# Ledger of designs, part 99: peptides against a protein of PDB entry 4Y8H

Target 1, 222 residues: chain A of PDB entry 4Y8H
Amino acid sequence: TTIVGVKFNNGVVIAADTRSTQGPIVADKNCAKLHRISPKIWCAGAGTAADTEAVTQLIGSNIELHSLYTSREPRVVSALQMLKQHLFKYQGHIGAYLIVAGVDPTGSHLFSIHAHGSTDVGYYLSLGSGSLAAMAVLESHWKQDLTKEEAIKLASDAIQAGIWNDLGSGSNVDVCVMEIGKDAEYLRNYLTPNVREEKQKSYKFPRGTTAVLKESIVNICD

## One batch from the design tools (peptide; made by RFdiffusion4, then SolubleMPNN)

Design b2_p26_6_s2 (from b2_p26_6, 15 letters changed)
Fold by OpenDDE base, seed 5:
Structure b2_p26_6_s2 (fold): chain B 222 residues (1-222), chain A 26 residues (1-26)
Amino acid sequence: as target 1 above (222 residues)
Amino acid sequence: MEKLVLANVADEEERKKLLELLKKAE
């Protein structure tokens, strides 16, 4: 998995690859690794796919209840705190590594969470087996005051670095853009760089291509 | 939505504590 987050001047973008693996097997070529916690708070998940999905759904439900109870829009720091406390409780046995991002009344936010419940902040982040490939791109091309378009490009290029160089990453790029004052823009399969083309040649030979060298009829009934 | 919310009820005390902490962080 390769997941990234990048802050820009008026919001935050997260992106992910779409490969799921079971050891050496590609289980799914086009899985979704971007999860909605709330309308304007999304996360990208690495690690155990079931754990990332389950924990984000759980916290998403609790954030909705909290929002209703407080009569306030969900905050990214609230989701962060709920996620980290839940993960810490299970001492890393829930294999969820998350980049949590969003916009709320306090601004745009970008965080990462590790399975043991540690958290980081940054203007750009990467996690997963492809994180080093992604980080090489981020460290090379990140600048302050990115535009939305520059941030989407940077995030997509970082995911592509994982797709091309990490065995655990592959297929497509999914993107979610969270801009202040707008609805979240989820771009499923924003890039599809691995579409299989039609095979140029076929090994399907016409009948009669192989000559019959010998025929024998044997009666198998007495 | 309802079934997943019910699964979290098993730790209702921790949920209440978390909601209180989040309310204080507001």
Scores: peptide ipSAE 0.000, ipTM 0.132, DockQ to the pose 0.026; fails the geometry check
Fold by OpenDDE base, seed 3:
Structure b2_p26_6_s2 (fold): chain B 222 residues (1-222), chain A 26 residues (1-26)
Amino acid sequence: as target 1 above (222 residues)
Amino acid sequence: MEKLVLANVADEEERKKLLELLKKAE
């Protein structure tokens, strides 16, 4: 997995690859790794796919209830706190590594969470097996005061570095853009750089392609 | 009960329409 987050002048972008693996096997070529916690708070998940999905759904439900109870828009720091407390309670046994991002009445936010419940803050972040490949791109091209378009490009280029250089990453690039004062923009399959070409030959051979060279009938019953 | 159903609406435009309908009913 390669997941990234990038802050820009008026919001935050998260992006992910779309490969799911089971050991050496590609289980899904086009899985979704971007999860909605609330309308304007999204996360990208690395680690155990079931744990990332389940924990984000649980916190998403609790954030909605909290928002209704308080009559307030949910804050990214509230989602962060709920996630980290939940993960810490399970002492790293929930294999969820998350980049949490969003916009709220206090501004735009970008955080990371590790499975043991530690949290980091940054202007750009990467997690997953492709994180070093992504970080090489981020460190080379990140600047302050990025535009929305520059941040989407930087995030997508960083994910592509994971797709091309990390065995655990592949297929497509998903993007979610959260801009202050706008609805979140979820761009499923924003880039599809690995469209498979048509196979040169079919495995449907004509009947008789393999000749019968010899036939023997043996009676086993006397 | 109706507000809890809105939490499961994946489509934001549909969610907004339902929220507007709920506000008109209050």
Scores: peptide ipSAE 0.000, ipTM 0.147, DockQ to the pose 0.015
Fold by OpenDDE base, seed 2:
Structure b2_p26_6_s2 (fold): chain B 222 residues (1-222), chain A 26 residues (1-26)
Amino acid sequence: as target 1 above (222 residues)
Amino acid sequence: MEKLVLANVADEEERKKLLELLKKAE
């Protein structure tokens, strides 16, 4: 898995690859690794797919209840705190590594969470088996005051570095853009660099294509 | 925090405690 988050001048973008693996097997070529916690708070997940999905759904449900109770829009820091406390409680046995991002009344936010409940903050982040490939791109091309378009490009280039250089990453690039004052823009399959082309030739050959080199008839009975 | 899911808390007093903990998570 390769997941990234990048802050820009008026929001945050997260992106992910779409490969799911089971050991040496590609289980799914086009899985969704971007999860909605709330309308304007999204999470990218690495690690155990079931754990990332289940924990984000659980926190998403509790964030909705909290929002209704407080009569406030959900905050990214609330989601962060709930996620980290839950993961810490399970001492890393929930195999979820998350990039949590969003916009709320306090601004745009980008965080990462590890399975043991530690958290980081940054202008750009990467997680998963492809994180080093992604980080090489981020460190090389990140600058202050990115535009939305520059941030989407940077995030997608970083995911592509994972797709091409990490065995655990592959297929497509998914993107979610959360801009202040706008609805979240979920761009499923924003890039599809691995579309399988139609087979150029048929492996059906006419009868007689295999030459008979020798024939021998042996009578077994007198 | 023993229970994360407020919807699954049957006891109203425990629910209130959990809600207060959630408010502090902001």
Scores: peptide ipSAE 0.000, ipTM 0.123, DockQ to the pose 0.024
Fold by OpenDDE base, seed 4:
Structure b2_p26_6_s2 (fold): chain B 222 residues (1-222), chain A 26 residues (1-26)
Amino acid sequence: as target 1 above (222 residues)
Amino acid sequence: MEKLVLANVADEEERKKLLELLKKAE
């Protein structure tokens, strides 16, 4: 997995690759790693896919209830606090590594959370097995006061670094943009750099290419 | 049973632990 977050002048962008793995096997080539906590608060997940999805859904539900109870739009720091307290309670046994981002009445926010409940803050963040490849791009090209377009490009380039260089990352780039005063823009498959080409040869051989030495037909109905 | 899918973690030791847990669940 490669997940990134980048702040820009009027909001925050998160991005992820779309490969899931089960050991050495590619389980899904186009999984979704961006999760909605609330309409304007989104999370990118690395670790155990079931844990990342379940924890974000649980906190999303609690944030909705909290929003209704307080008659206020949910805050990113509230989601952060709920997530970290939940993860800390389970002492890293919930395998969720999260980049939490969003916009709220207090502004734009970008945080990371580790499975043990530690949290970080930054203008740019990366997590997952591809995080070093992504961070190399971020450290090389990040600047203050990024535009929306520059931040989307930077995040996408960082995810692509993971796609090309990390075995655990691959296929497509998903993006979610959260701009102050706008609805969140979820861009599923924003980039699809790994479209499978048609095979030059067919491995469908004519019948009889392999000789049948023996055939037995067994009736299973008495 | 929904197959547990691993999205790779930045920490290699934690990734190894998660893979071992996945193998035990299978």
Scores: peptide ipSAE 0.000, ipTM 0.141, DockQ to the pose 0.141; fails the geometry check

Design b2_p26_6_s3 (from b2_p26_6, 12 letters changed)
Fold by OpenDDE base, seed 3:
Structure b2_p26_6_s3 (fold): chain B 222 residues (1-222), chain A 26 residues (1-26)
Amino acid sequence: as target 1 above (222 residues)
Amino acid sequence: MEKLVLANTADEEKRKEELAKLKEAS
């Protein structure tokens, strides 16, 4: 997996690859790794697929209840704190590594969370097996005061570095853009750089292609 | 059942090593 987050002038973008694996096997070529916690708070997940999905759904439900109870839009730091406390309680046994991002009445936010419940803050972040490949791109091309378009490009280029160089990453790029004063823009398969070309040959052979080398009729009943 | 995994985490490498050791012991 390669997941990234990048802040820009008026918001935050997160992106992910779409490969899922079972050991050495590609289980899913086009899985979704971007999860909605609330309408304007999204996360990208690495680690165990079931744990990332289950923990984000649980916190998403609790954030909705908290928003209704307080009569306020949910805050990214509230989601961060709930995720952190839950993961810490399970001492890293829940295999969820998350980049959490969003916009709220206090502005745009970008955080990361590790399975043991540690949290980081930054203008750009990467996690997963492709994180080093992504970080090499981020460190080389990140600048202050990115536009929305520059941030989407930087995030997608960082995910592509994981797709091309990490065995655990592959297929497509998913993007979610959260801009202040706008609805979240979820761009499923924003890039599809691995479309399989047309097969040069048909694998359908004519009948009789396999030669019969020997035939024997044996009576089994005496 | 092999867990569906989104990334080779250090824990998955440890689990693969443990599974390999269990297969060698069996």
Scores: peptide ipSAE 0.046, ipTM 0.376, DockQ to the pose 0.093; fails the geometry check
Fold by OpenDDE base, seed 5:
Parts: C-alpha cells; sequence; structure tokens
Structure b2_p26_6_s3 (fold): chain B 222 residues (1-222), chain A 26 residues (1-26)
C-alpha cells in the first residue's frame, strides 16, 4: 500500500493506490483504501484491510452521534483522538495505519496514526510499504502554498512512485479532495495507469491442431 | 481466514520494533 496526504492553500488532499494482497497473491486490483469518517473528514488506510475498514466505520458512527449530541460539525482532531484512544487500547493488535484529513470550522487538518496509537502532524505525509517511494517524491517537489491542482498532482505522483516501485502497491490512484467551504470531492480511479492492453498474440489454436489418432468406445456398465 | 494485507511493510515491523523500544524506554 501507498497512501499520502498533502495540504494546500485552501484544504487537504489524500490519495491511495488500489492493490490488496494476500501473501504473494494480488487479491484485489481495484480495492478502495479511502474511507469516509464524516462528509468532510476522510482517511486513507494501510495495514490489515478489515481492521482499517472496521475502525473507520466505528469511529465514523461515533463521530456522527457526537456531532448530533453537540449540535456541531465534526472536527478532525475529535476523530484523531477517538482513533488514537481505540488503537492504543488494543496495543497495536488492530492493524490500522491511517492518514486522517479533513476540513472543519477550525480549518484544514492532516494527521497520521500508527496501529499502537501514536500520531503525527505535517503538511505532507506518507504511510504503507510504498511510503519511502512516495516520500522521495514529496520531499523533492513539495512547496509551501500549493494550489489545489498542484497538490492533486503531487499526491498522484507520490502514489505512482509507490505503484511503480513497491510490490505491495499497484493498479490505480484514488484521490479525495477536501477544500474549505466546499463538499468533499471523491475521485475514484482518478488515474488508471495499468490498463491491460489487448494481447497481440492468441493461444487459440485452429480446430484440428490436435489430431485424433485412435478412438475406442468402451462400455463401463455391466 | 488469511488477512488481506494492504502493505507488506518490512518498515512496519521496524516501526513496530522502534515503537516497542520507545514504549519500553518510557
Amino acid sequence: as target 1 above (222 residues)
Amino acid sequence: MEKLVLANTADEEKRKEELAKLKEAS
């Protein structure tokens, strides 16, 4: 997996690859690794697929209840704290590594969470087996005051570095853009750089390629 | 059921070991 987050001048973008694996097997070529916690708070997950989905749904439900109870829009720091406390309680046995991002009444936010409940903050972040490949791109091309378009490009280029160089990453690029004052824009399969071309050669042999040399009919029932 | 893995992180094991060492040092 390669997941990234990048802050820009008026919001935050997260992106992910779409490969899932089971040992040496590619289990799914087009899995979704971007999860909605709330309408304007999204996360990208690495680690165990079931754990990332289950923990984000659990916190998403609790954030919705908290929002209704407080009569306030959900905050990214509230989601961060709930995720951190839950993951820490299970001492890393829940294999969820998350980049959490969003917009709320306090502004745009970008965080990462490790399975043991540690958290980081940054203007750009990467996690997963492709994180070093992604970080090489981010460190080379990140600048202050990115535009929305520059941030989407940078995030997509960083995911592509994982797709091309990490065995655990592959297929497509998914993107979610969270801009202040707008709805979240979920761009499923924003890039599809691994579309398989039609095979130039067919192994379909003409009829009669295997000659029948002898035929015998044997009755097996007495 | 074999776990579907989103990342084969030799780096996650190293990060787990580093985080375990940081927890033992705290």
Scores: peptide ipSAE 0.051, ipTM 0.371, DockQ to the pose 0.186; fails the geometry check
Fold by OpenDDE base, seed 1:
Structure b2_p26_6_s3 (fold): chain B 222 residues (1-222), chain A 26 residues (1-26)
Amino acid sequence: as target 1 above (222 residues)
Amino acid sequence: MEKLVLANTADEEKRKEELAKLKEAS
């Protein structure tokens, strides 16, 4: 997996590859690794697929209840704290590694969470087996005050570095853009650089295509 | 059923090693 987050001048973008694996096997070529916690708070997940999905759904439900109870829009820091406390309680046994990003009434936010419940903050972040490949691109091309378009490009280029260089990453680039004052824009399969070529020929042949070169009838009974 | 894994993290490798040790001990 390669997951990234990049802050820009008016929001945050997260991106992910679409490969899932079972040991050496590619299990799914086009899985979704971007999860919605709330309408304007999304996360990218690495680690155990079931754990990333389950923990983000659980916190998403609790954030919705909290939002209704407080009559306030969900905050990224609230989701961060709930995720952190949940993961810490399970001492890293829940294999969720998350980049959490979003927009709320306090602005745009980008965080990462590790399975033991540690958290980081940054203007750009990467996690997963492809994180070093992604970080090489981020460190080379990141600048302050990125535009939306520059941030989407940087995030997608960083995911592509994972796709091309990490065995655990592959296929497509998914993107989610969270801009202040707008709805979140989920761009499923924003890039599809690994589309298979069209099959040159059909391998369905009519009966009789293979010539019979010799026939012999042998009696099996004496 | 093998767990669907999105990324090999150091913690996932450690968990696999711990699970392997638990299987050898059972």
Scores: peptide ipSAE 0.049, ipTM 0.356, DockQ to the pose 0.121; fails the geometry check
Fold by OpenDDE base, seed 4:
Structure b2_p26_6_s3 (fold): chain B 222 residues (1-222), chain A 26 residues (1-26)
Amino acid sequence: as target 1 above (222 residues)
Amino acid sequence: MEKLVLANTADEEKRKEELAKLKEAS
């Protein structure tokens, strides 16, 4: 997995690759790693797929209840606090590594959370097995006061570095843009750089290509 | 059912193996 977050002048962008793995096997070529906690708070998940999905859904439900109870829009720091307390309670046994980002009445926010419940803050972040490949791009091209378009490009270039150089990353780039004063823009398959062309050879052989040497029909009811 | 992993657990499995080795040495 490669996941990234990048702050820009009026918001935050998160991005992810779309490969799921099971040991040496590609289990899913186009999985979704971006999860909605609330309408304007999204996260990217690395680690165990089931744990990332389950923890984000649980905190999403609790954030909705908290929002209704307080009559306030959800805050990114509230989601961060709920996530870190939950993960810390389970002492790293919930294998969720998250980049949490969003916009709220206090501004735009970008955080990371590790499975043991530690949290980081930054203008740009990367997690997952492709994080070093992504960080090489981020460190080379990040600047202060990015535009929305520059931040989307930087995030997508960082994910592509993971796609091309990390065995655990691949296929497509998903993006979610959270801009102050706008709805969140979820761009599923924003880039599809790995579309497979039609196979030049058919693996369908004519009947009789392999000779039948022996046939036996056994009735199991007699 | 093998755990679906979004990150190549090579680093997490290596960390778990290192943590397991540290727990066995403790």
Scores: peptide ipSAE 0.052, ipTM 0.371, DockQ to the pose 0.142; fails the geometry check

Design b2_p26_6_s4 (from b2_p26_6, 14 letters changed)
Fold by OpenDDE base, seed 5:
Structure b2_p26_6_s4 (fold): chain B 222 residues (1-222), chain A 26 residues (1-26)
Amino acid sequence: as target 1 above (222 residues)
Amino acid sequence: MEALVLANVADEAKRQELLALLREAA
């Protein structure tokens, strides 16, 4: 998995690859690793796919409850705190590594969470097996005051570095853009650099393609 | 209500019920 987050001048972008693996096997070529916690708070998940999905759904529901109870829009820091406390409670046994990003009335936010419940903050972040490939791109091309378009490009280029160089990453680039004052823009399959062409050859042979080399009739009745 | 939201309601059914109640009250 390669997941990234990048802050820009008026919001935050997260991106992910779309490969799921079971050891050496590609289990899914087009899995979704971007999860909605709330309308304007999204996360990217690495680690155990079931744990990333389940924990984000759980916190998403608790954030909705909290929002309704407080009569306030959900805050990214509230989601961060709930995720952190939940993951810490399970001492890293929930294999969720998350980049949490969003916009709220306090601005744009980007955080990471590790399975043990530690959290980081940054202007750009990467997690997963492809994180080093992604980080090489981020460290080389990140600048302060990115535009939306520059941030989407940077995030997509960082995910592509994982797609091309990490065995655990592949297929497509998914993007979610959260801009202040706008709805979240989820760009499923924003890039599809690995579309398989039609097979050049068919393995359907006509009947009789295998030659009969020898025939023998044996009487099996005594 | 605060305690239930904070208590990470282990019972998904109770959480969904509470969500429904809060949506109706909103």
Scores: peptide ipSAE 0.000, ipTM 0.250, DockQ to the pose 0.019
Fold by OpenDDE base, seed 4:
Structure b2_p26_6_s4 (fold): chain B 222 residues (1-222), chain A 26 residues (1-26)
Amino acid sequence: as target 1 above (222 residues)
Amino acid sequence: MEALVLANVADEAKRQELLALLREAA
C-alpha cells in the first residue's frame, strides 16, 4: 500500500493506490483505500484492510452521532482523538495505519495515526509499504503554499512512485480533495496507468492441439 | 452521551434509530 496526504493553501488532498495483496498474491487490483469518516473528513488506510475499514466505519458512526448531538460540523481533531483512543485500547492489535484529513470550521487538517495510537502532524505525510518511495517524491517536490492542482499532482506522483517501486502497491490512483468551503471531491481511479492492453495472441487452440492419451466415462447414476 | 455509548455497541438498526432521533431533535 501507498497512501499520502498533502496540505495546500485552501485544503488537503489524500491519495492511495488500489492494490490489495495477500502475501505474494494480488487479491484485488482495484480496491478502495480512501474511506469517508464524514462528508468533509476522509482517511486513507494501510495495514489490515478489514481493520482499516471497520475502525473508520465505527468512528464515522460515532462522529455523525457526536455532530448531531452537539449541533456542530464534525472536526478532524475529534475523529483523530476517537481513532487514537480506540487504537490505543487495542495495543496495536487493530492493524490500522491511517492518514486522516479534512476540513472543518477551524480550517484544513492533516494527521497520521499508527496502530498503537500514536499520531503525527505534517504538511505532507506517507504511510504503507510504498511510503519511502512516496516520501522521496514528496521531499523532492513539496513547497509551501501549494495550489489545489499542484497538491493533486504531487500526491498522485507520490502514489505513482509507490505503484512503480513497491511490490505491495499497484494499479490505479485514487484521490480525495477536501477544500475549505466546498464539498469533498472523491476522484475514484483519478489515474489508471496500468490499463490492460489487448491480447496480441489468443490462447484458444483448435481441438486436437493437445493429444488425448486416455478417456474414461464414469456413470454417476445408480 | 448515551447515544454515543450505544453507537459503540448497537447494531446498525439501532444506530439508524438513534440517528433519526437526533435528526428530529436538531
Scores: peptide ipSAE 0.005, ipTM 0.305, DockQ to the pose 0.018
Fold by OpenDDE base, seed 1:
Structure b2_p26_6_s4 (fold): chain B 222 residues (1-222), chain A 26 residues (1-26)
Amino acid sequence: as target 1 above (222 residues)
Amino acid sequence: MEALVLANVADEAKRQELLALLREAA
């Protein structure tokens, strides 16, 4: 898995690869690793796919209830705190490694969370087995005051570095853009760099194409 | 058994720990 987050002038972008693995096996070529916590708060998940999905759904439901109870829009820091406390309670047995990002009335936010409940803050972040490949791109090309388009490009280039260099990453690039004052833009299969070309030749041969090299008639009943 | 799709964890040591725990639970 390769997951990234990048802040830009008016928001935040997260991106992920779409390969799922079971040891040496590609289990799914086009899985979704971007999860919605709330309409304007999304996360990217690495680790155990079931745990990342289940924990984000649980916190998403609790954030909705909290929002209704407080009559306030959900905050990224509230989601961060709830995720952190939940993961810490389970002492790292929930295998969720998350990049949490979003926009709220206080601005744009980008955080990471590890399975034991530690949290980091940054302008750019990467997690997963492809994180070093992604970070090489981020460290080389990140600058202050990124535009939306520059941030999407940087995030997608960082995911592609994971796709091409990490065995656990592959197939497509998914992107989610969260801009202040806009709805979240979920771009499923934003890039599809691994589409297999059509086969140039047909493997259907007419009957009789296989030459008979030898024939023997054996009487089975004496 | 829901095939626990382990996305490759950022830390290979943690991946091995999780795989060990799954083997002990099975």
Scores: peptide ipSAE 0.000, ipTM 0.165, DockQ to the pose 0.144
Fold by OpenDDE base, seed 3:
Structure b2_p26_6_s4 (fold): chain B 222 residues (1-222), chain A 26 residues (1-26)
Amino acid sequence: as target 1 above (222 residues)
Amino acid sequence: MEALVLANVADEAKRQELLALLREAA
């Protein structure tokens, strides 16, 4: 898995690859690794796919209840706190590694969470088996005051570095853009750099391609 | 609090899980 987050001047972008693996086997070529916690708070998940899905749904439900109870829009730091406290209780046995991003009434935010419940803050972040390949691109090309378009490009280039160089990453690039004052833009299959080409030849053989070398008729009735 | 939990859970297993989580968070 390769997941990234990048802050820009008016929001935050997260991106992920779409390969799921089971050991050396590609289990799914086009899985979704971007999860909605709330309408304007999204996360990218690495680690155990079941744990990333389950924990994000759980916190998504709890953050909705909290928002209704408080009559307030949910905050990214509230989702972060709920996630890290949950993961810490399980001492890293829940294999969820998350990049959490969003916009709220306090601005745009980008965080990471490890399975043991530690958290980081940054302008750009990467996690998963492809994180080093992604980070090499981020460290080389990140600048302060990115535009939306520059941040989407940087995030997608960082995911592509994972797709091309990490065995655990592959297929497509998914993107989610969270801009202040707008709805979240979930761009499923934003890039599809691994479309299978059409086969140059048809493998449908006409009848009779395999010659009958010998025929024998045997009477089975005495 | 209990009435709001009841309206959004179509699955009884998910309801019990959510009630357990609310009890652990209180």
Scores: peptide ipSAE 0.000, ipTM 0.209, DockQ to the pose 0.022

